Peptides against a protein of PDB entry 4AID. Designs and how they scored, part 71

Target 1, 242 residues: chain A of PDB entry 4AID
Amino acid sequence: FDIKRKTIEWGGKTLVLETGRIARQADGAVLATMGETVVLATAVFAKSQKPGQDFFPLTVNYQEKTFAAGKIPGGFFKREGRPSEKETLVSRLIDRPIRPLFVKGFKNEVQVVVTVLQHDLENDPDILGMVAASAALCLSGAPFMGPIGAARVGWVDGAYVLNPTLDEMKESKMDLVVAGTADAVMMVESEIQELSEEIVLGGVNFAHQQMQAVIDAIIDLAEHAAKEPFAFEPEDTDAIKA

## One batch from the design tools (peptide; made by RFdiffusion4, then SolubleMPNN)

Design b2_p15_2_s1 (from b2_p15_2, 9 letters changed)
Fold by OpenDDE base, seed 1:
Structure b2_p15_2_s1 (fold): chain B 242 residues (1-242), chain A 15 residues (1-15)
Amino acid sequence: as target 1 above (242 residues)
Amino acid sequence: TELSEKLYAKKQEKE
C-alpha cells in the first residue's frame, strides 16, 4: 500500500494525517489522529453534473459510530436512524467553512463523511474531523480551493489555550471554534462567558495563527498523495484567482 | 489557493 503520513506537534499534542490504508474507493480518504482520538474522513464527488442541477449538492455527515462502545461513557446504543444533536452540529461546523471554497459553478454531487473511530475522552473529534475533511477534499481531486485549518480556543486562567481538553473546557470561559484558509477566517462559532470583545477577537486571531501548521501539513500531504485535479472549467475564470 | 494553483499547474504540465 502506498501509505503517506504527515505528523506535526500541535498545541502540545501529536497530530497525524494518514492516507492510503483505508477507504481506497473514495476520491479522498484521511485517517486523522490526535491523542487516542481517531477519525476517518472520506470525500466522494460525482464526475458529472445531474441534468437540471441548480444548486451545489454538498452533503457533510459527521458520525460518532459506537465502535468505541467499550470506552465511551454513557453506552447508550445510539439508535441507527437520526443523527444526534452533536452529530448535526459538527456536520454543520465542517460544512460551513468548506462550502464556499468549491469553484464557482461546480454543481457535481459531493459527499464528505467523517466517522469517529475512537475517542479518548480528552480530545474532541470535532476539530479533528474538520481537519480530516479538509485533507480528504484536498486529496480527492475535487475543485476545492482549500485546505482549511480549524482550531478550538479556550480561555483558562487568563490565557488562550489551543484545543483544550474536555476537562480544561470545564474551566474555560470561552469555547471558540475557528476555521479558515491560510489567508482568511471562513467560520467562527463561539460560546462566551462574560469576556471582552478584545479577548474574543484575540482568540480568533490566535486560532487562525495556530491553524497554519495544520494547513501546511495538509498541503505537504496533498503534494505527495493528491489525485490529479478533476477536469473542470468554471464559467467565470476570475473565480479561480481568488 | 496555493495548493489548488500547484495542482492545476501540475495538470497543465502533463497535457
Scores: peptide ipSAE 0.024, ipTM 0.579, DockQ to the pose 0.183
Fold by OpenDDE base, seed 5:
Structure b2_p15_2_s1 (fold): chain B 242 residues (1-242), chain A 15 residues (1-15)
Amino acid sequence: as target 1 above (242 residues)
Amino acid sequence: TELSEKLYAKKQEKE
């Protein structure tokens, strides 16, 4: 098995990005681990556009499926039911920053699936899922102008905390999720309790700085493990409407 | 530099 792994220390935790062991049928697949939280991201894209496709058909699906061996809070086999509110929200958190980074005019179907395999009750799988999805897209050969990084920032005891644990988040006055490229912030989502705009903006900047290590880790993994880029030439007509 | 640009550049260097 050609298994490639990147390991970094990130916010005092070990982040592991692994490819080549599982989900080999996908265009890109990444197993991401932080603490004992484990997610699998897969990216699949169609090699042709559907006739009459007028929009970019990106689907992002985040799933917290209870696999038999994992301490997933709540232990219920969520059957093939409607996505939970959390799954819907996290799917959007992943979708928002990645959607703009596809090459204009690319209208082939893209499916990103993030599956939580294990949850340690300390590290939220949402940030890990964003990172894994970014990495899976970068490995896929899809015309994706990533990577994105992601970070959660808390405000605990008058300081920024990178990717606070679920216990630290109970004391946090801020839940700030940021996603971005090396050069730009692409998405901010925030829940804030009585904090100044200055602290929030400082949190966005802190997140963007801290995610660079993740972006670099994805680049390093992709340089070694990515598929050949899919040959896509954008039609001239879609370039004019920007 | 975006990853796709780096990957395309590396492909062009191999051709």
Scores: peptide ipSAE 0.022, ipTM 0.580, DockQ to the pose 0.231
Fold by OpenDDE base, seed 4:
Structure b2_p15_2_s1 (fold): chain B 242 residues (1-242), chain A 15 residues (1-15)
Amino acid sequence: as target 1 above (242 residues)
Amino acid sequence: TELSEKLYAKKQEKE
């Protein structure tokens, strides 16, 4: 197996991005680890557009599977069936920043699946899932103008905290999730308790700065492990809507 | 509000 791995220190934790061991049948597949939280992201895209396809058919599915009874909070009760409210929310958090980054006119089916394999009860798999999904897309050869990074920012004891643990989040006055490219913030989702707009904006900037190391790590992984870019030529009619 | 509430609810179910 040709296994490629990138390891960085990120917010005082080791982030590992790995490809080539699991899900090799996908267009892109990344095993991401932070602490003992482990997610598998897979990206698959159709090599042709369906006849009469009028919209971009991107599906993002975040799943916390029962594989590790006891290793995933609430994992024991996850029946096969309808996504939980959390799974639906995190699927949207991943979808929102990636959807705009596909080349205009690309209407081939794209499926991103993020599966939580392990949860350490400290590191939330949502941010890790966003990072892994970005990396999987960059490796896939899909016409995706990523990578994106992602970060959660807390506000604890009058300071910003990058990717607060679940315990630190109990003391946090902010739950700020940011996703972006190297150059731009693409998505902000925030829950704030009695903080000034200045602190919140500072949190967005802090997140965007801190995610650069992740973006660079995805780029480095992609340089060594990405598939050849899918040859896609947008029809001239779709370029006019730019 | 929704993400923190969901994280908080999952913690309370474990305590």
Scores: peptide ipSAE 0.009, ipTM 0.381, DockQ to the pose 0.015; fails the geometry check
Fold by OpenDDE base, seed 3:
Structure b2_p15_2_s1 (fold): chain B 242 residues (1-242), chain A 15 residues (1-15)
Amino acid sequence: as target 1 above (242 residues)
Amino acid sequence: TELSEKLYAKKQEKE
């Protein structure tokens, strides 16, 4: 077993990214931990395009198992077979920033699955799921121009808070989720209570600055554990220089 | 991205 692990301190919490122990049948697989919240991200891509495929077939599926350790028995009975509203939302939060980072002309099927294995009731698995999905794609050999980082920013007592706990979020006037590359913000999602545009823009910048450590951690992990890049020649070479 | 450039550079060194 060639287990590679990267550990960083991030917003006063330990972030662990691990590969090589589980889900070896995937092209990329990352076990990500923050506090006692644990997610598994897997990335799988087809080695050929389907005949007549005219769009990029990316599927992102975020799943919180009801039996995950740390979940109180009696949380919303997920009806067997349909994603919850939260799972649908988080699947979109992961999809939005990663979709534009695939090389143009790549139309092979890509499936990203994020599974919550454990929830500590403090650290929301959504941000961790975004980070893990990014890392799994970077390890996969897919023509993905990542990594992305992600961060949640709160506004508590007149200050920015990186990845606030679920309890800190009750006192927060901002729920700001940002995802981006080293150079660019790719996605912003926000719920804001009576804050100036200046504070919100400052929150986006704060998030983008704070996610650099995560981006660097994914790069370091990928340098040691990534598969060989899939041999894909884009029709338009101008997209590789970005 | 820096990662993509490094991964592609390593591919070109092996070809």
Scores: peptide ipSAE 0.025, ipTM 0.578, DockQ to the pose 0.179

Design b2_p15_2_s2 (from b2_p15_2, 8 letters changed)
Fold by OpenDDE base, seed 3:
Structure b2_p15_2_s2 (fold): chain B 242 residues (1-242), chain A 15 residues (1-15)
Amino acid sequence: as target 1 above (242 residues)
Amino acid sequence: TELSKKLYAKRQELE
């Protein structure tokens, strides 16, 4: 098995990105670990466009298995078959920053699935899921202009905290999730308690700076493990309007 | 690498 692994220290935690062990049938697959939280991201794309496809058919599914190691038995019975509110929200958090980064005119079906395999009750799998999805897409050969990084920023005791634990978040006056490329912020989602705009903007900048190490880690992994880019030439739709 | 150059070149074509 050709297993490639990248390990970085990120916000005082070890981030591990691994490919080549699991889900080999996917176009891209990444096992991501932070603390004892573990997620599997898979990316699959169709090699042709469906007849009559007029929009880009991207589907992102984030799933938290009820029996993931570390989850206390007794969390609400997630009814088999419907995503929880959290799963729906996190699926959107992953979708929003990646959707604009596909090559214009690419209308092949793309499916990203993020599965929480383990949860340590400290590290939220949402940020890890965003990172893993980005990495899986970069490995897939899909015409994805990533990577994206992602970060959560808290504000605790008058300081920014990168990827606060679930316990640190109880004391945080900010829940700021940022995703972006090396050059641009692509998505901001925030819940803020009585903070100045300056602190919030500083949090966005802090997040974007801190995610560069993750972006670089995904690039390094992709350089060693990415599939050949899918040969896609966008039809020059501007030439048909002349 | 050649991949990072291709990703970078395609980004510049999208700007």
Scores: peptide ipSAE 0.023, ipTM 0.618, DockQ to the pose 0.070
Fold by OpenDDE base, seed 2:
Structure b2_p15_2_s2 (fold): chain B 242 residues (1-242), chain A 15 residues (1-15)
Amino acid sequence: as target 1 above (242 residues)
Amino acid sequence: TELSKKLYAKRQELE
């Protein structure tokens, strides 16, 4: 197995990004670990466009599978059922920042699947899933202009906290999820209790600064493990208005 | 470096 691994310290926790061991049949696959929370992100894209495809067919699916239920809070035997509210929400959190980063005119089917394999009851797999999905896309050869980073920011005892634990979040006055590139914030989602706009804006800036280490880690992993870029030439959409 | 440059160059083509 040609296993590539990147390890960084991030918010006082070890983040590990690994490729080459699992899901080698995908275009990109990343096993991401933070604490004892483990997610597998896979990216698969079609090598041709479907006839009559008029929109970009990106599907993002975050899943907390039944096999991980013994290590997931509230992990009941998920029958083959509709996505939970959490799974639907996290799928959207991953979709929102990545969708605009695909090359314009690319209309091949893209599927991103994030699977929670283990949960440590401290580290939420959502942020880890966002990071893993970004990394998997960067490895895939798809025309994706990532990476994105992601971070959760809490406000505990009058300070910003990067990726608060589930227990620290109970004391937090802020649940701020930010995703972005090296240069730009792409997505903000926030739940806030009686905080000033200044503190919230400071939280967005804090998140964007803290995610740079993750972006750099994904780039380093991709430099060592990415597939050759898919040969795609965007159609010059400006020529059709003449 | 080369991949990061290619990603950066292509980002500027998307803006």
Scores: peptide ipSAE 0.024, ipTM 0.646, DockQ to the pose 0.070
Fold by OpenDDE base, seed 5:
Structure b2_p15_2_s2 (fold): chain B 242 residues (1-242), chain A 15 residues (1-15)
Amino acid sequence: as target 1 above (242 residues)
Amino acid sequence: TELSKKLYAKRQELE
């Protein structure tokens, strides 16, 4: 097994990104761990476009259904059930920042699947899932212009907290999820209780700064483990406007 | 690295 691993300290927690052990049949696969929360992200892309494909067919599926030996809160969700509200929301949180980063004109089917394998009841799998999905895409050889980083920011005792625990979040006046590249913020999602716009903007900046270590970790992992880039020539979309 | 340069170069094509 050619296992590649990157480990960083991030927000006072150990983040581990691993590839090569699990889901080797995917184009990219990353096992991401923070605390005792573990997610598997897989990226698969079609090597050809479907005839008549007029849109970019990206599907992101976040799933908490795996009865790992640790009690995932929420119990026996039947494998065949409709995604939960949480699974639907987190799937969108992952989709939103990655969708714009595909090369324009790429219309091959892309499937990103994030599966929660373990939950420690402290570290939410959503941020970890975003990071893992970004890493899996960077490893896949798909024409993805990532990585993205992601961070959650809380406001606890008058300070920003990076990736607050579920217990710290009970005291937080802010649930701010940010995703971005090295250069830009791509997505902000926020639930805020009685905070100024200045504090929120400061939180976005804090998140973007703190996610750089994750972006760098994904780049380092990709340098050691990425597949060869898929040979794709973007269609000259300017020729269709003539 | 060469990969980081390729990722950066491709980002400039999206701007």
Scores: peptide ipSAE 0.021, ipTM 0.624, DockQ to the pose 0.070; fails the geometry check
Fold by OpenDDE base, seed 4:
Structure b2_p15_2_s2 (fold): chain B 242 residues (1-242), chain A 15 residues (1-15)
Amino acid sequence: as target 1 above (242 residues)
Amino acid sequence: TELSKKLYAKRQELE
């Protein structure tokens, strides 16, 4: 097995991005670990467009499966079926920043699946899932203009906290999730308790700065493990809508 | 790297 791994220190935790061990049948596959939380992201894309396809068919599916029961809070009650509210929300958090980064006119089916394999009860798999999905897309050869980074920012004792633990989040006055490229913020989602706009904007900037190390780690992994870019030429008619 | 440059150049075409 040709296993490629990138390890960085991020917010006082070890982030590991690994490819080549699992899900080799996917276009891209990344096992991401932070603490003892583990997610598998897979990216698969169709090599042709369906006849009459008028929209970009991207699907993102975040899943906390029953086989991780006992490794995930409440995992014993996760039935096969309709996504939970949490799974639906996290799927949207991953979808929102990645969707705009596909090449215009690309209407081949893309499926991103993020599966939580383990949860340490400290590190939320949502941020890790966003990072893993970004990495899997960058490895896939899909016409994806990533990577994105992601970060959660808390506000605890008058300071920003990068990726607060579930226990630190109980004391946090802010739950701020940011995703972006090296150059731009692509998505902000926030729940805020009695904080000024200045503190929130500072949190967005803090998140964007802190995610650069993750972006660089994904790039480094992709340089060593990415598939050849899929040869895609948009039709001239799709370029006119740019 | 060449990959980073290609990704960056294509992002600038999307902006």
Scores: peptide ipSAE 0.019, ipTM 0.603, DockQ to the pose 0.067

Design b2_p15_2_s3 (from b2_p15_2, 8 letters changed)
Fold by OpenDDE base, seed 2:
Structure b2_p15_2_s3 (fold): chain B 242 residues (1-242), chain A 15 residues (1-15)
Amino acid sequence: as target 1 above (242 residues)
Amino acid sequence: TELSKKLYEKRKEKE
């Protein structure tokens, strides 16, 4: 087993990104841990385009599987079959920033699956899932121009808080989720209680600064564990305008 | 991004 692991301190918490132990049948697979919250991200892509494929067939599926009672909030038998509102929302939060980062003209099927394996009731698996999905894509060999980082920003007692716990979020006047590359913000989603635009914009900048450590950690992991890039040449008409 | 290109290029140079 060639297990590669990257560990960083991030917002006062230990983030661990691991590959090579589980889901080896995927093109990319990352086990991400923060506190006792654990997610598995897998990326799989088709090695050919389907005949007549006219759009990029990316599917992102975030799943909070009911493993053993007590490791996932709410413990209730999720009805087999339909994603919850949370699972649908988080799937979109992961999809939005990654979709534009695929090489133009790539129309092979891509499936990203994020599975919550454990939840500590403090660290929300959504941000961890975004990070893990980014890492899994970077390891896969797919023509993905990531990584992305992600961060949640709270506003507690007149200060920004990076990835506030579920309990800290009860006191927060802001729930700001940001995803981006090293160079650009790709996605912002926010719920705000009576805060100035200046504080919100400062929160976006804070998130983008704080996610750089995660981006660097994914890069370091990919340098040691990424598969060879899939041989894909975009058609000349899809030339990357610099 | 330039970094993403560099990562993709670095991975291509290992082939």
Scores: peptide ipSAE 0.023, ipTM 0.633, DockQ to the pose 0.202
Fold by OpenDDE base, seed 5:
Structure b2_p15_2_s3 (fold): chain B 242 residues (1-242), chain A 15 residues (1-15)
Amino acid sequence: as target 1 above (242 residues)
Amino acid sequence: TELSKKLYEKRKEKE
């Protein structure tokens, strides 16, 4: 097994990105770990476009598998079938920043699946899922112009906190999720309790700065483990609709 | 992004 791993210290926690152990049938697959929270992201893309495909068919599915009743106290078996509200929201959080980074004219099906494998009840798997999805896409060979990084920013005791724990978030006046590339913020989602625009903008900048280490980690992992780029030439016609 | 382009280009240059 050729397992590639990147480990960084990020916000006072160890972030591990691993590929080559699980989901080898995917185009890209990454296990991401922070604390004892573990997510698996897989990226799969079709090698051809469907006849008559007029839009980019990206699907993102974030899933919190109900832990077997023995590992999370209180884990009700969520019935198989409908995504929870959280799963739907996190799927959108992952989709929003990655969708615009695909090469224009690429209309092959892309499926990103993020599965929460373990949850430590401290580290929210959403940010980790965003990072893992970005990494999986970068490894896949898909014409994805990532990576993205992601970060959550809290405001606790008059300071920014990177990726606050679930307990720290109870004291936070801000839940700010940011995703971006090295050069740009791609997505902001925020829930704010009576904070100034200055504090929020400062939080976005803080997030964007702090996610650079993650972006660099994904790049390093991709340099060592990415598949060959899928040979895709966009048709000239889609370049003119600026 | 320029870095994403560089990563993608660097991957293409290995082909």
Scores: peptide ipSAE 0.023, ipTM 0.632, DockQ to the pose 0.202
Fold by OpenDDE base, seed 3:
Structure b2_p15_2_s3 (fold): chain B 242 residues (1-242), chain A 15 residues (1-15)
Amino acid sequence: as target 1 above (242 residues)
Amino acid sequence: TELSKKLYEKRKEKE
């Protein structure tokens, strides 16, 4: 097995991105770990467009499954068949920043699946899932103009906190999720308690700065483990300058 | 990104 791994320190935690061990049938697959939270992201894309396909058919599915190795909070109430509210929300958080980064005119089916394998009750798997999905797409050979990074920013005791724990978030006046490329913010989602616009904008900038290390880690992993780029000619080459 | 650029360059080399 040719296992490639990238490890960085990120917000006082170890982030590990691994490929080559699991889900080899996918176009891209990444096992991502932060603390004791573990997610598997897989990316699969069709090698041809369906006849009559008029839109880009991207599907993102985030799933928190009860695996024998980890207690997932709320796992007891998963009725078979419908995503939870959290799973639906996180699937959208992953979808939003990645969708615009596909080459214009690419209409082959793309499926991203993020599965929570373990949860440490401190590190939320949503940010980790965003990072893992980005990495899996970069490894896949799909015409994806990533990577994206992602970060959560809290505001605790008058300071920004990168990826606050679930306990630190109880004391936070801000829940700010940011995703972006090296050059641009692609998505912001925020819940804020009576903070100035200046603090919020500073939080977005802080997130974007802090995610650069993750972007660089994905690039480094992809340089060593990415599949050959899928042969696709875009209708508009100007979209590739990202 | 540098990765996006490398991926684009590799596509052009295959044309």
Scores: peptide ipSAE 0.026, ipTM 0.617, DockQ to the pose 0.123
Fold by OpenDDE base, seed 1:
Structure b2_p15_2_s3 (fold): chain B 242 residues (1-242), chain A 15 residues (1-15)
Amino acid sequence: as target 1 above (242 residues)
Amino acid sequence: TELSKKLYEKRKEKE
């Protein structure tokens, strides 16, 4: 097995990004671990555009599937059919920052699937899922201008906390999710309790700074494990208007 | 530099 792994310390926790063990049939596949929370991200893209395709057909599906006995809290047999509200929200959180980073004119079908395999009840799989999806796309050879990083920021006892635990979040006055590239913030989502705009903006900057280590880790993994880039030249749409 | 650009450039240098 040609398993490639990158490990970093991130917010006082070990982040592991692994490829080559599972989902080898995907264009990109990453197993991401933080604490005992584990997610699998897979990226698959079509090698041709469908006839008459007028939009970019990106689909993102985040799933907290109740695998066997005790690995996901609240293990009601989720009826196999409808995404939960959380699964729908996290799918959008992943979609929003990655969608604009595809090369303009690329209209091949892209499917990103993030599956929660294990949950430790401390580390939320949403941030880990965003990171894993970014890494899987970077490994795939798709014309994706990533990586993105992601971070959650809390405000506890008058300080920023990177990726607060579910218990720390009960005491937090802020739930701030940020995603971005090395150069730019791409997405902000926030729930705030009576905090100044200055604290919130400082939280965005803190998140963007802290995610650089994750971006660098994805780059390092991809330099060793990425597939050859898909040969795609955007049609010069300006030449057709002349 | 975005990873995809870097990877794409590295491929063009091999072709």
Scores: peptide ipSAE 0.025, ipTM 0.656, DockQ to the pose 0.193

